Peptides against a protein of PDB entry 8YVU. Designs and how they scored, part 180

Target 1, 39 residues: chain A of PDB entry 8YVU
Amino acid sequence: PQLCYILDAILFLYGIVLTLLYCRLKIQVRKAAITSYEK
Target 2, 160 residues: chain B of PDB entry 8YVU
Amino acid sequence: TWLTVLKKEQEFLGVTQILTAMICLCFGTVVCSVLDISHIEGDIFSSFKAGYPFWGAIFFSISGMLSIISERRNATYLVRGSLGANTASSIAGGTGITILIINLKKSLAYIHIHSCQKFFETKCFMASFSTEIVVMMLFLTILGLGSAVSLTICGAGEEL

## One batch from the design tools (peptide; made by RFdiffusion4, then SolubleMPNN)

Design b2_p26_4_s2 (from b2_p26_4, 19 letters changed)
Fold by OpenDDE base, seed 2:
Structure b2_p26_4_s2 (fold): chain B 39 residues (1-39), chain C 160 residues (1-160), chain D 39 residues (1-39), chain A 26 residues (1-26)
Amino acid sequence: as target 1 above (39 residues)
Amino acid sequence: as target 2 above (160 residues)
Amino acid sequence: as target 1 above (39 residues)
Amino acid sequence: SEELKKIYLDLFLKVFQLMQELVEKV
């Protein structure tokens, strides 16, 4: 049972980190698309 | 195209929000059906007494649905509506997290005070069960809040 | 304990989906960067 | 109520279908 809670915490942290990275990449894609559209 | 990717992302976030809402509703319904929270002594189920699984799930469901509809119809008025709904869902999520943290603290304090070495005691079992449910709901609420905030940022970016 | 396993499954699936989306976005950023470099 | 359960089940199934479509697009 305790191992399950530890796994939940790790997976939760991983999910948050991935979400933040995904947001950063999305912003980069948007910037790249805007730059491509202006050229 | 980048627009297609953004639409897929919004749809994914909306689905995630709806799923989170549904899970919260399921937990709320199960807890309310199995346990008579009104007769439970203490504030172990304060989040349930406040009806958080229900109103929180409703807010997240509405926000998710509006986000999906906004993505599909690509109408400016829907984008604004989605932004408003996501903002409301974000506020609701923040409030829910606060309530759940308070409930978690009370549950943990209860477990500590009663020195629950005997897991088979009804009070200790209820406190442990409450703690587990509150933790689950807390994670779901954080996921929902993350989705709502992400959708809000996406919507705000489309209006700017 | 059972609830913990359910949460683990949900978080695991979420992590996999986010990882796939992140990989796709990363590929798109790379493609956009290559296209911008060739122009 | 059974009606509420049916509504929840239908909504759940719709969400699952949407998730499956999203997974297929990934």
Scores: peptide ipSAE 0.438, ipTM 0.807, DockQ to the pose 0.081; fails the geometry check
Fold by OpenDDE base, seed 4:
Structure b2_p26_4_s2 (fold): chain B 39 residues (1-39), chain C 160 residues (1-160), chain D 39 residues (1-39), chain A 26 residues (1-26)
Amino acid sequence: as target 1 above (39 residues)
Amino acid sequence: as target 2 above (160 residues)
Amino acid sequence: as target 1 above (39 residues)
Amino acid sequence: SEELKKIYLDLFLKVFQLMQELVEKV
């Protein structure tokens, strides 16, 4: 049972990190698209 | 196009939010059906007594639905509505996390005070069960909050 | 403990989906960068 | 209640359909 909770914590942290990275990447893609359109 | 990808992401986040809300409602309903919280002494189920699984789930569901509808119809009023709903859901999620953390602290304190070495004692079992459910709800709430915040940022970016 | 495993499964699935989406987005960013460099 | 179960089932089915549509779009 303790290992299960540790796994939950790791997976949760991973999910948060991935969400943040995904958001950053999404913002970068948007900026790149806007820059390409102005050009 | 990048816009299509963003829309797909918003839809995914909205679906995740709705799913999280549904799971929270299911847990709330199950706990309320199995346990008479009114007869349980102590603040172990304070989050349930506050009705967080219900109102929080409703907020997340509405936010998710509005996000999906806004994405599909591409109407300005729906975008604003979704942004508002996501903001409200984010606030609700933050409040929920706070309540759940407080509940966890109380549950842990209860376990320590009563020296719950005997897991099969009714009080210790309930405290442990409450802790497990609260942890699950905490994870779900954080997932919902993450989706709501992401949707809020996306919506705010479209309005600027 | 059973609930913990269910949560692990949900978080794991979420992590997989996010990873796939992240990979797709990363590939798109790379393609966009290559296209911008050729221009 | 049976009504609540029906509501939950309908909601579940709607979410599932949305997920399927999302998968098809990806």
Scores: peptide ipSAE 0.435, ipTM 0.807, DockQ to the pose 0.077; fails the geometry check
Fold by OpenDDE base, seed 5:
Structure b2_p26_4_s2 (fold): chain B 39 residues (1-39), chain C 160 residues (1-160), chain D 39 residues (1-39), chain A 26 residues (1-26)
Amino acid sequence: as target 1 above (39 residues)
Amino acid sequence: as target 2 above (160 residues)
Amino acid sequence: as target 1 above (39 residues)
Amino acid sequence: SEELKKIYLDLFLKVFQLMQELVEKV
């Protein structure tokens, strides 16, 4: 039971980190696309 | 195109919100059907008594659906509606998290006070079950809030 | 205990999907950066 | 009610199918 909860916490943290990284990457792609369009 | 990828991401976030909402609603309905929460002494199921699994799920579902529809139809009025719904969903999610944390604290305190080492005791089983459900709901609510906030930011960026 | 394992499975699946999406997005960003550099 | 459960199940299945389609498109 405790091991399961620990795994949940790790997976949850991983999900949050991936979401943040994904958002950051998406913002970078958007900025690059806008800059390319203005050229 | 990059725009198509972004659209798919928004749709994915919307689907995630709807899924989260559906899971929360399922848990709420199962708990309400199996347990008579009104007869349970204490605040172990305070989040359920407040109806959070229901209204929270509805708000997240509406927000997710509006986000998907808005993205598919690419209409300005739908984008604004989705932004409003996502904002409301974000507020609801924050409130839900607060309620769930309070409930979790009460449940943990109850388990500690009664020294629930024997899971076969009805009271201890109920407290443990409540704690597990509350933790799951808390996780789902955080995921829903994250998706709602993300969609809100995306929608706000399109309006600017 | 069973609910915890179900949650683990869902989170694991979510993490895999996000990782795949992130990898695809990263490849796209890299391709866009290369194309921008060649211009 | 059982009817409500069926509605929820159908909705859940639709969402699940949508998620699968999204995964395939990615």
Scores: peptide ipSAE 0.448, ipTM 0.802, DockQ to the pose 0.091; fails the geometry check
Fold by OpenDDE base, seed 1:
Order: C-alpha cells, then sequence, then structure tokens
Structure b2_p26_4_s2 (fold): chain B 39 residues (1-39), chain C 160 residues (1-160), chain D 39 residues (1-39), chain A 26 residues (1-26)
C-alpha cells in the first residue's frame, strides 16, 4: 500500500509538469497564430 | 525562436529520461539490498534476476545525457550521436517492457496458484510485493520509452 | 488498496493522453512556424 | 558500494542542476 501511494505521488507530479508544459506550448501556438494573422 | 522552444522541449525530455533512469536504478538497488532474490522460489523477480533495472536504467541515463549535451552544444555530430543513443534506448525500453510484462504474468499466475487467502503468509506477501514493484518498473519504463521516442523524433526532424 | 490502484490507472491514462496531445501540439507548432517562414 | 554511491550522488547532483536550469528558463 505504501508503494502505491509513492507511485501516485510520482505520477501526479509528472502530470502537473506535463500540464504546465502543455499550457505553455498552447499559449505559444496561439501567439504564433495571431502573429501569422496580422501579417 | 521555434528552434529555442524545441531545444527546451528536448532538454526537458532528456531530464525526464534521466530521472526515470535514476528511479529505476534506485528501485533495483533497494530490491537487491532488501531481498535475496536468489533464495526466492519461482520466477517472481525474473526481471530483477535478469538485471533489467540496471542495464535499462544505464541505457536511458546515457541517452538522456547525450540528448541534453547535444541540445546544449548545437553540433551536428552530437545530434547524430543523440539520435543513435535515443534509438538504442527506445529498443532497450521496448525489450524491457516485454520482459516486465512476462514477469508480471508469472507473478500473477503465482498468486493465483497459491490462492493467497492469507496475505500474511511470507510467500504471498513476497509475490504481491514483487507484483507491485514490477508494475512500478513497467510504468517507469513506459515513461522512459516515451521520452526516448520523443527525443528521437525531435532529432530526426532536425536532421531533415 | 483498490482505490490506490484505480488512481494509478487514471494517472497513467492521463499521462499517456497528455503525451499524445503534447506531440500533436508540437507538430502544429512546427507547421505554424513553417507557414510563417514562407510568408 | 561506496564508489557506486558516489557515482549515484554525482549523477543525482547533475540532474538536479539541470532541473534548476530548466526551472530558471521557465
Amino acid sequence: as target 1 above (39 residues)
Amino acid sequence: as target 2 above (160 residues)
Amino acid sequence: as target 1 above (39 residues)
Amino acid sequence: SEELKKIYLDLFLKVFQLMQELVEKV
């Protein structure tokens, strides 16, 4: 049972990091799309 | 620049790969230190007996380090080296997943055959513990493989 | 103990989905960059 | 075992430094 909770913590941390990176990438895509529309 | 963003992504993937490798090595070391695998009956720890946590983690660690170095130095020869290392790590990861699945199947079969109604029996406890460790190792290996494949695709895109 | 395994499965699935979405988003960013360079 | 521990520690420190650099770039 303790090992299961440790795995949950690692997976949770990984999920948070990936979510933050995904959000940043999404913002960059949106900025690039806006810049391409203004040209 | 878009290249700068891609470089940051490669570095992050490399770090993730190294971290996964380190966790796998730590688990391998802990299991080998706490449990005498040679005295355990059956193939419950077949992946550990084969040394997968060690050689797999080494491959992933080397691949991750090479990817980070390649990204930092921006040299064409380093990019090719990183691609080779990531490809090798991807193959190693795939092989590791196969070994871990086989080990998991054996562990589950062992639990089923012994009809572990009493969880406190030493054999049943060891089988359940091994199953948990193998599952954790499988997840880590999948994460490592995902990072290695992603780095390979990124490196291949830079060579084209 | 069963709840812990369920959580592991959910977090694992979430990690896979995020990885796939991240790959797709990265491809979109690359396509957007190429299109902006051609203009 | 002590040499292995030292290698692991050095590797851990390198990874930690790399993570810090990544966080600073974020």
Scores: peptide ipSAE 0.429, ipTM 0.803, DockQ to the pose 0.069

Design b2_p26_4_s3 (from b2_p26_4, 19 letters changed)
Fold by OpenDDE base, seed 1:
Structure b2_p26_4_s3 (fold): chain B 39 residues (1-39), chain C 160 residues (1-160), chain D 39 residues (1-39), chain A 26 residues (1-26)
Amino acid sequence: as target 1 above (39 residues)
Amino acid sequence: as target 2 above (160 residues)
Amino acid sequence: as target 1 above (39 residues)
Amino acid sequence: SEELKKVRLELFLEVLKKMLELVEKV
């Protein structure tokens, strides 16, 4: 039972980190698209 | 900027893969140290008997390390090596998932047959513990596989 | 204990979906970078 | 069996050390 909660914590942390990275990547894609449009 | 982000992403995936591998190794080592699996009746710990936590974790660790090194040195030969390692790790992960699923089915069947209402019974405790560990290892293996596949796709894309 | 396992399953599924989306986004970024380099 | 466990533990520790070194280099 305690192991289950530890796994939840790890998965939760992983999810947060991936979400942040995804957001950063999405912002970069948008910036690249804007730069491409201005050229 | 884009290259920097891609490098950070690959490094993150590599670190995640190594971390999952290390956790799997830790669990495998703990189980092997606490329990004498060879003397346990039944196939509840079949994945451990097969040594999956060890060789699987090694493959994932090597793949993750190669991915990180490849990103840092930015050498073509390292990219190819990382791609190969990630591919091998992906195959190993798939095999591991299959083994873990089989083990999980056996563990669940064992629990069902013995009607494990009392958690403190030795057999039921071992079966439950095995099930928990197998589930955790399964999740970690899938996470590692996802990371390895992601790195493989990224590496393949760079070679094209 | 059952709720913990359910949470693990949800978090696991979320992690897989995020990983797939991240891969797709990364491919898009690379395609955009290549297109920008060719211009 | 115990010898195999010790070898595995040593390998695990070496991997951990390498991982730590990689983290420090980042």
Scores: peptide ipSAE 0.475, ipTM 0.817, DockQ to the pose 0.063; fails the geometry check
Fold by OpenDDE base, seed 3:
Structure b2_p26_4_s3 (fold): chain B 39 residues (1-39), chain C 160 residues (1-160), chain D 39 residues (1-39), chain A 26 residues (1-26)
Amino acid sequence: as target 1 above (39 residues)
Amino acid sequence: as target 2 above (160 residues)
Amino acid sequence: as target 1 above (39 residues)
Amino acid sequence: SEELKKVRLELFLEVLKKMLELVEKV
């Protein structure tokens, strides 16, 4: 049961990092789409 | 700069693969240090006896390192090498998953046969512990496989 | 203790979904970059 | 053999050390 909590912590950290990266990438895609529409 | 983002992503995937390998190695080391697998009756630790934590971690580590090096040097031969290493790591991951599933089945069968109602018995505790470790290693192997496949797709895309 | 395993499963599923979404987004960004370069 | 197990363990520890060094470089 203690190992389960350690795994939860690792997976949680991984999820947070991926979420941040995904958000950054999504913002970049939106900015690129806006700039392409203005041209 | 989309290229910079892609490079950071590849490096991140490589680091993730190395980290996964390290965690697998740590678990393997802890299990081997705490438990004398040779004295345990049955095939509860068949994956450990097969040396999967060792060779699997090596493959993932090499793949991750090659991916990072290939990205940094941006050489065609290194990209191909990384692709090959990632493919090998993917195969190793698949094999590892199979071994872990077999080990999990054996562990569950052992628990069922010994009717482990009293978890205080040493045999039942060891079987349960083995099952937990195998499950954790399975998750880590899946994560490693995912990273290796992602790197392979990225490398293949660069060659096209 | 059983709740810990449930949490592990949820976090694992979330990680897989995020990874897939990230890959899809990355492919979209690449396609957009190629189309912008051909213009 | 017990000797093979010891060699494997040593190799495992060496790989672990190398990976740790790599992580520190990142």
Scores: peptide ipSAE 0.469, ipTM 0.808, DockQ to the pose 0.056
Fold by OpenDDE base, seed 2:
Structure b2_p26_4_s3 (fold): chain B 39 residues (1-39), chain C 160 residues (1-160), chain D 39 residues (1-39), chain A 26 residues (1-26)
Amino acid sequence: as target 1 above (39 residues)
Amino acid sequence: as target 2 above (160 residues)
Amino acid sequence: as target 1 above (39 residues)
Amino acid sequence: SEELKKVRLELFLEVLKKMLELVEKV
């Protein structure tokens, strides 16, 4: 049971990090699209 | 293609928020069905007594639904409404996290006080079960908050 | 303990989905960068 | 207290139903 809780914590942290990275990447793609449109 | 990807992302975030809300509601229902919280001594289930699984799930559900509808209709007024709903859901999520942390502390304190060496004692079992459920709800609430904040940022970016 | 395993499964699935989305988004950013370089 | 629980349960079920309908539309 303790291992399960540790795994939950790791997976939770991974999910948060991936969400943040995904948001950052999305912003980068948006900026790239805007720059392409202005050219 | 880019607009389609963005739309899919917002929809995905909205669906995630709704899913989180549903899971929270399911947990609330299960706990209320299995345990008579009103007869349990102490504040082990304080979050449930406060009705957090219910109102929290409602806020997240509304926010998620508004986000999905906003993305589908692509209307400016709906985007603003979704932004407001997501902000409200974010606040609700933060409040929920606080309540859950307090509940978790109380549950842990209860376990420590009773020196639960015998897991099969009813009180120790209930405290352990409460702790597990509270931890799950805490994770779900954080996920919901993350989705709501993400949607809020996306909505704010569209208004700028 | 059973609830912990359910949470692990959900978080694991979420992590996989986010990873796939992140990979797709990263590929899109790379394609956009290449297109911008060719212009 | 029992009536309040029933009302809450009904509201919960209605919300679940609406969510399910929304998921089906996606």
Scores: peptide ipSAE 0.467, ipTM 0.812, DockQ to the pose 0.058; fails the geometry check
Fold by OpenDDE base, seed 5:
Structure b2_p26_4_s3 (fold): chain B 39 residues (1-39), chain C 160 residues (1-160), chain D 39 residues (1-39), chain A 26 residues (1-26)
Amino acid sequence: as target 1 above (39 residues)
Amino acid sequence: as target 2 above (160 residues)
Amino acid sequence: as target 1 above (39 residues)
Amino acid sequence: SEELKKVRLELFLEVLKKMLELVEKV
């Protein structure tokens, strides 16, 4: 049971990190698209 | 292509929020079906007594549904409505997290005080089960809050 | 313990889906960057 | 108070049924 909770915590942290990275990448893509449109 | 990706992301976040709400409702239903919370002494199920699985799930479900509908119809009034619903859902999620943390602390304190060495004792089993459910609900609430906040930021960005 | 394993499975699936989406987005960003550099 | 709890439970079950129907539509 303790190992299961540890795995849950690791997977949860991984999910949060991936979500943040995805958001950052999305923002970068949006900024690039706006910059390309202004040109 | 980019707009399609953004729409898929918003839809995915909305679906995640609805799924989180459904899981919370399922947990609430299971707890209400298996345990008579009214007869349980103490604050082990304080979050359930407060009706958090119900109102929290409703807020998340409404927010997710409005977000999906707003994305599909691409109407300005729906975008504002979705933004409002996501904001309300975010506030509700924050309140829910606070309640769940308090409940978790009380449950852990109860387990510590009673020195639950016998896992099969009814009181210790109930306290452990409550703690597990509260932890799962806490994780789900955090996920729901994250999705609601993300949708709120996306909606606010579209209005500006 | 069973609930913990179910949560692990859900989080694992979520992590896989996010990873795939992140990879696809990263490939798209790279393609967009290459296209912008050639113009 | 007990009647209110029963009403809340019924409402909760109805919401669950609606949510289940929505999941089935997806």
Scores: peptide ipSAE 0.456, ipTM 0.802, DockQ to the pose 0.050

Design b2_p26_4_s4 (from b2_p26_4, 19 letters changed)
Fold by OpenDDE base, seed 1:
Structure b2_p26_4_s4 (fold): chain B 39 residues (1-39), chain C 160 residues (1-160), chain D 39 residues (1-39), chain A 26 residues (1-26)
Amino acid sequence: as target 1 above (39 residues)
Amino acid sequence: as target 2 above (160 residues)
Amino acid sequence: as target 1 above (39 residues)
Amino acid sequence: QEQLKQVYLQLFLKVLEKMLELVNSV
């Protein structure tokens, strides 16, 4: 039972990190799209 | 900026893969240190008997390390090496998942047959513990496989 | 204990979905970068 | 078996050190 909670914590942390990276990447894609539209 | 982001992503995936491998190795080592698997009757620890935590973790660790080194040195030969290592790690991960699923089925069947109502019975406790460890290893293996596949796709995209 | 396993399954599924979305987004970023360079 | 465990532990520690160096380089 304790191992299950540890796994949950690791997966949760991983999910948060991936979400942050995804958000950063999405913002960069949007910036690139805007820059291409101004040319 | 885009290349820098891609590099950071590859590094992150590589680190995640190495971390997953390390956790798998830690669990394997702990189980081998606490339990004498050789004296346990049945196939509850078949994945451990096959040495999967060790060789699987090694493959993932090597793949992750090569990916990080390839990204840092930005050399074409290292990219190819990383791609090869990631592909090998992906295959190893797939094989590991298959072995773990088989082990999980055996463990669940064992629990069902022995009607483990009393958790404190040694056999039921070991079966439950094995099931928990196998599930954790399965999740870690899938995470490692996802990372390796992602790195492989990234590496293949750079070669094209 | 059953709730912990359910949470693990949900977090695992979320991690897989995020990884796939991240891969797709990365491919899109690369395509956008190539298109901007041809330009 | 104990020797194998020690080898595993050393390898694990080496990988951890490399990961730490990687994190510090970023």
Scores: peptide ipSAE 0.468, ipTM 0.817, DockQ to the pose 0.069; fails the geometry check
Fold by OpenDDE base, seed 2:
Structure b2_p26_4_s4 (fold): chain B 39 residues (1-39), chain C 160 residues (1-160), chain D 39 residues (1-39), chain A 26 residues (1-26)
Amino acid sequence: as target 1 above (39 residues)
Amino acid sequence: as target 2 above (160 residues)
Amino acid sequence: as target 1 above (39 residues)
Amino acid sequence: QEQLKQVYLQLFLKVLEKMLELVNSV
């Protein structure tokens, strides 16, 4: 049971980090698209 | 293609928020069905007594639905409405996290006070079960908050 | 303990989906960067 | 408590119906 809680914490942290990275990547793609449109 | 990807992301975030809300409702329903919270001594289930699984799930569900509808109709007025709903859901999520943390502390304190060496004692079992459910709800609430904040940022970016 | 395993499964699935989305987004950013370089 | 359980169940069912409608609209 303790291992399960540790796994939950790791997976939770991983999910948060991936969400933040995904948001950052999305912003980068948006900026790239805007720059491409202005050219 | 880019607009389609962004649209798919917003829809995905909305679906994630709705799913989180549904899971919270399921947990609330299960806890209410299995446990008589009113007869449990102490504040171990304070979050359930406050009805958090219900109202929190409603807020997240509404926010997710509005986000999906906003993305589908691509209307400016709907985007603003979704932004407002997501902001409200984010506030609700933050409040929920606070309540869950308080409940978790009380549950842990209860377990510590009773020195639950015997897991089979009814009180210790209930406290442990409460702690597990509260932790799950806390994770779900954080996921919901993350999705709501993400949708809020996306909506704000569209208004700028 | 059973609830912990259910949470692990959900978080694991979420992590996989986010990873796939992140990979797709990263590929799109790379393609956009290449297209911008060729212009 | 039973009334509260019924209210929760009804609300849960309503949310499920709305979700199903949303999924069908996609």
Scores: peptide ipSAE 0.469, ipTM 0.814, DockQ to the pose 0.065; fails the geometry check
Fold by OpenDDE base, seed 3:
Structure b2_p26_4_s4 (fold): chain B 39 residues (1-39), chain C 160 residues (1-160), chain D 39 residues (1-39), chain A 26 residues (1-26)
Amino acid sequence: as target 1 above (39 residues)
Amino acid sequence: as target 2 above (160 residues)
Amino acid sequence: as target 1 above (39 residues)
Amino acid sequence: QEQLKQVYLQLFLKVLEKMLELVNSV
């Protein structure tokens, strides 16, 4: 039973981290697209 | 194209927000159907008594739907509306987290006071169940808030 | 305990979907960077 | 209390239907 809660916490943290990384990558793609448009 | 990917991402975030809201509503409905909250002594289910699973889920659902509609129509007024709805949903999520934390503290205090060594007592079982449900609702609320904030940032970026 | 396992399953699915989206986005960023270098 | 539960259930079902419509529209 305790292992299940630990797994939930790990998966939840992983989800948050992935969401943040996804947002960062999205911003990078936008910046790259703007730079490509200016050239 | 990068625009198509961004559009799909916003729609995905909106769907995630709606899904989170639906799960919250489902849990709220199940708890209300299985347990008579009015007959339970104490404030163990204070978040449910306040109707948070319902109004919180409604706010998240509306925000997600508006975000998807605004992205599809690509109209400035809809983008602003979506941004407003996402902001409102973010505020609602923050309020919900606060309520859930308070409920969690009350539930833990109840468990501590009644020395729940024997989980077979109905009161201790209900308090433990309430704590588990509140924790799950807290995680879902944080997920919904994350989605709403992400959509808000995306909408703000389009207005700049 | 059963609710914990259900939550684990949902979080796991969410993590997989986010990972796939992240990988796709990362590939797009790399393609954009290569295109920017060629200009 | 029972009436409140029914209203809550109906609202949940309505949201579920809207979500399904949204998924089908994508």
Scores: peptide ipSAE 0.475, ipTM 0.810, DockQ to the pose 0.071
Fold by OpenDDE base, seed 5:
Structure b2_p26_4_s4 (fold): chain B 39 residues (1-39), chain C 160 residues (1-160), chain D 39 residues (1-39), chain A 26 residues (1-26)
Amino acid sequence: as target 1 above (39 residues)
Amino acid sequence: as target 2 above (160 residues)
Amino acid sequence: as target 1 above (39 residues)
Amino acid sequence: QEQLKQVYLQLFLKVLEKMLELVNSV
């Protein structure tokens, strides 16, 4: 049971980090698309 | 900026792989210290008996280290070495996942057969604990494989 | 205890999906960068 | 069995040392 909670915490943290990275990457794609449209 | 982001991603993947390897090794050492796996009857700890936590962790650690070194030195020979190590680690990870799945099935079957209603019984507790550890190791192995494959693809892209 | 395992499964699935989406987004960024370099 | 455990522990420590060296090199 304790191991399960530890695993949940690790997975939760991993999910948050991936979400942040995804958001950053999405913003970069949008910026790249805008830059390509202005050229 | 894009190259810098990719480099940071490679470094992050390498660190993740090393961390995964460290956790696997820690679990291996804890299990070996607490449990005498050789005296445990059955296939509940088959993955541990095969030494997977050790060799798998070593492969992932080497792959992660080589990936980080390759990224830092930006040398062609290191890129090839990293690619080779990541490929080997990916194969090892796939094999490890297979072994862990088999072990998980056996452990689950054992729990089902013994109808472990009383979790406080030593045998049921050990089987449940083994199952939990195997699941954790399986997850870590999948993460390691994902990182190794990602690094392999990145390395292959740099060679082209 | 059962809820913990269910949560683990959901978080694991979420992690896999996010990883795949991240990979796809990364490929899109790469394609956009290549297209911008060829212009 | 005890010897195997010791070998495993030594290998683990060696890996930890290498990882520490890598972290310090970064």
Scores: peptide ipSAE 0.461, ipTM 0.804, DockQ to the pose 0.054; fails the geometry check

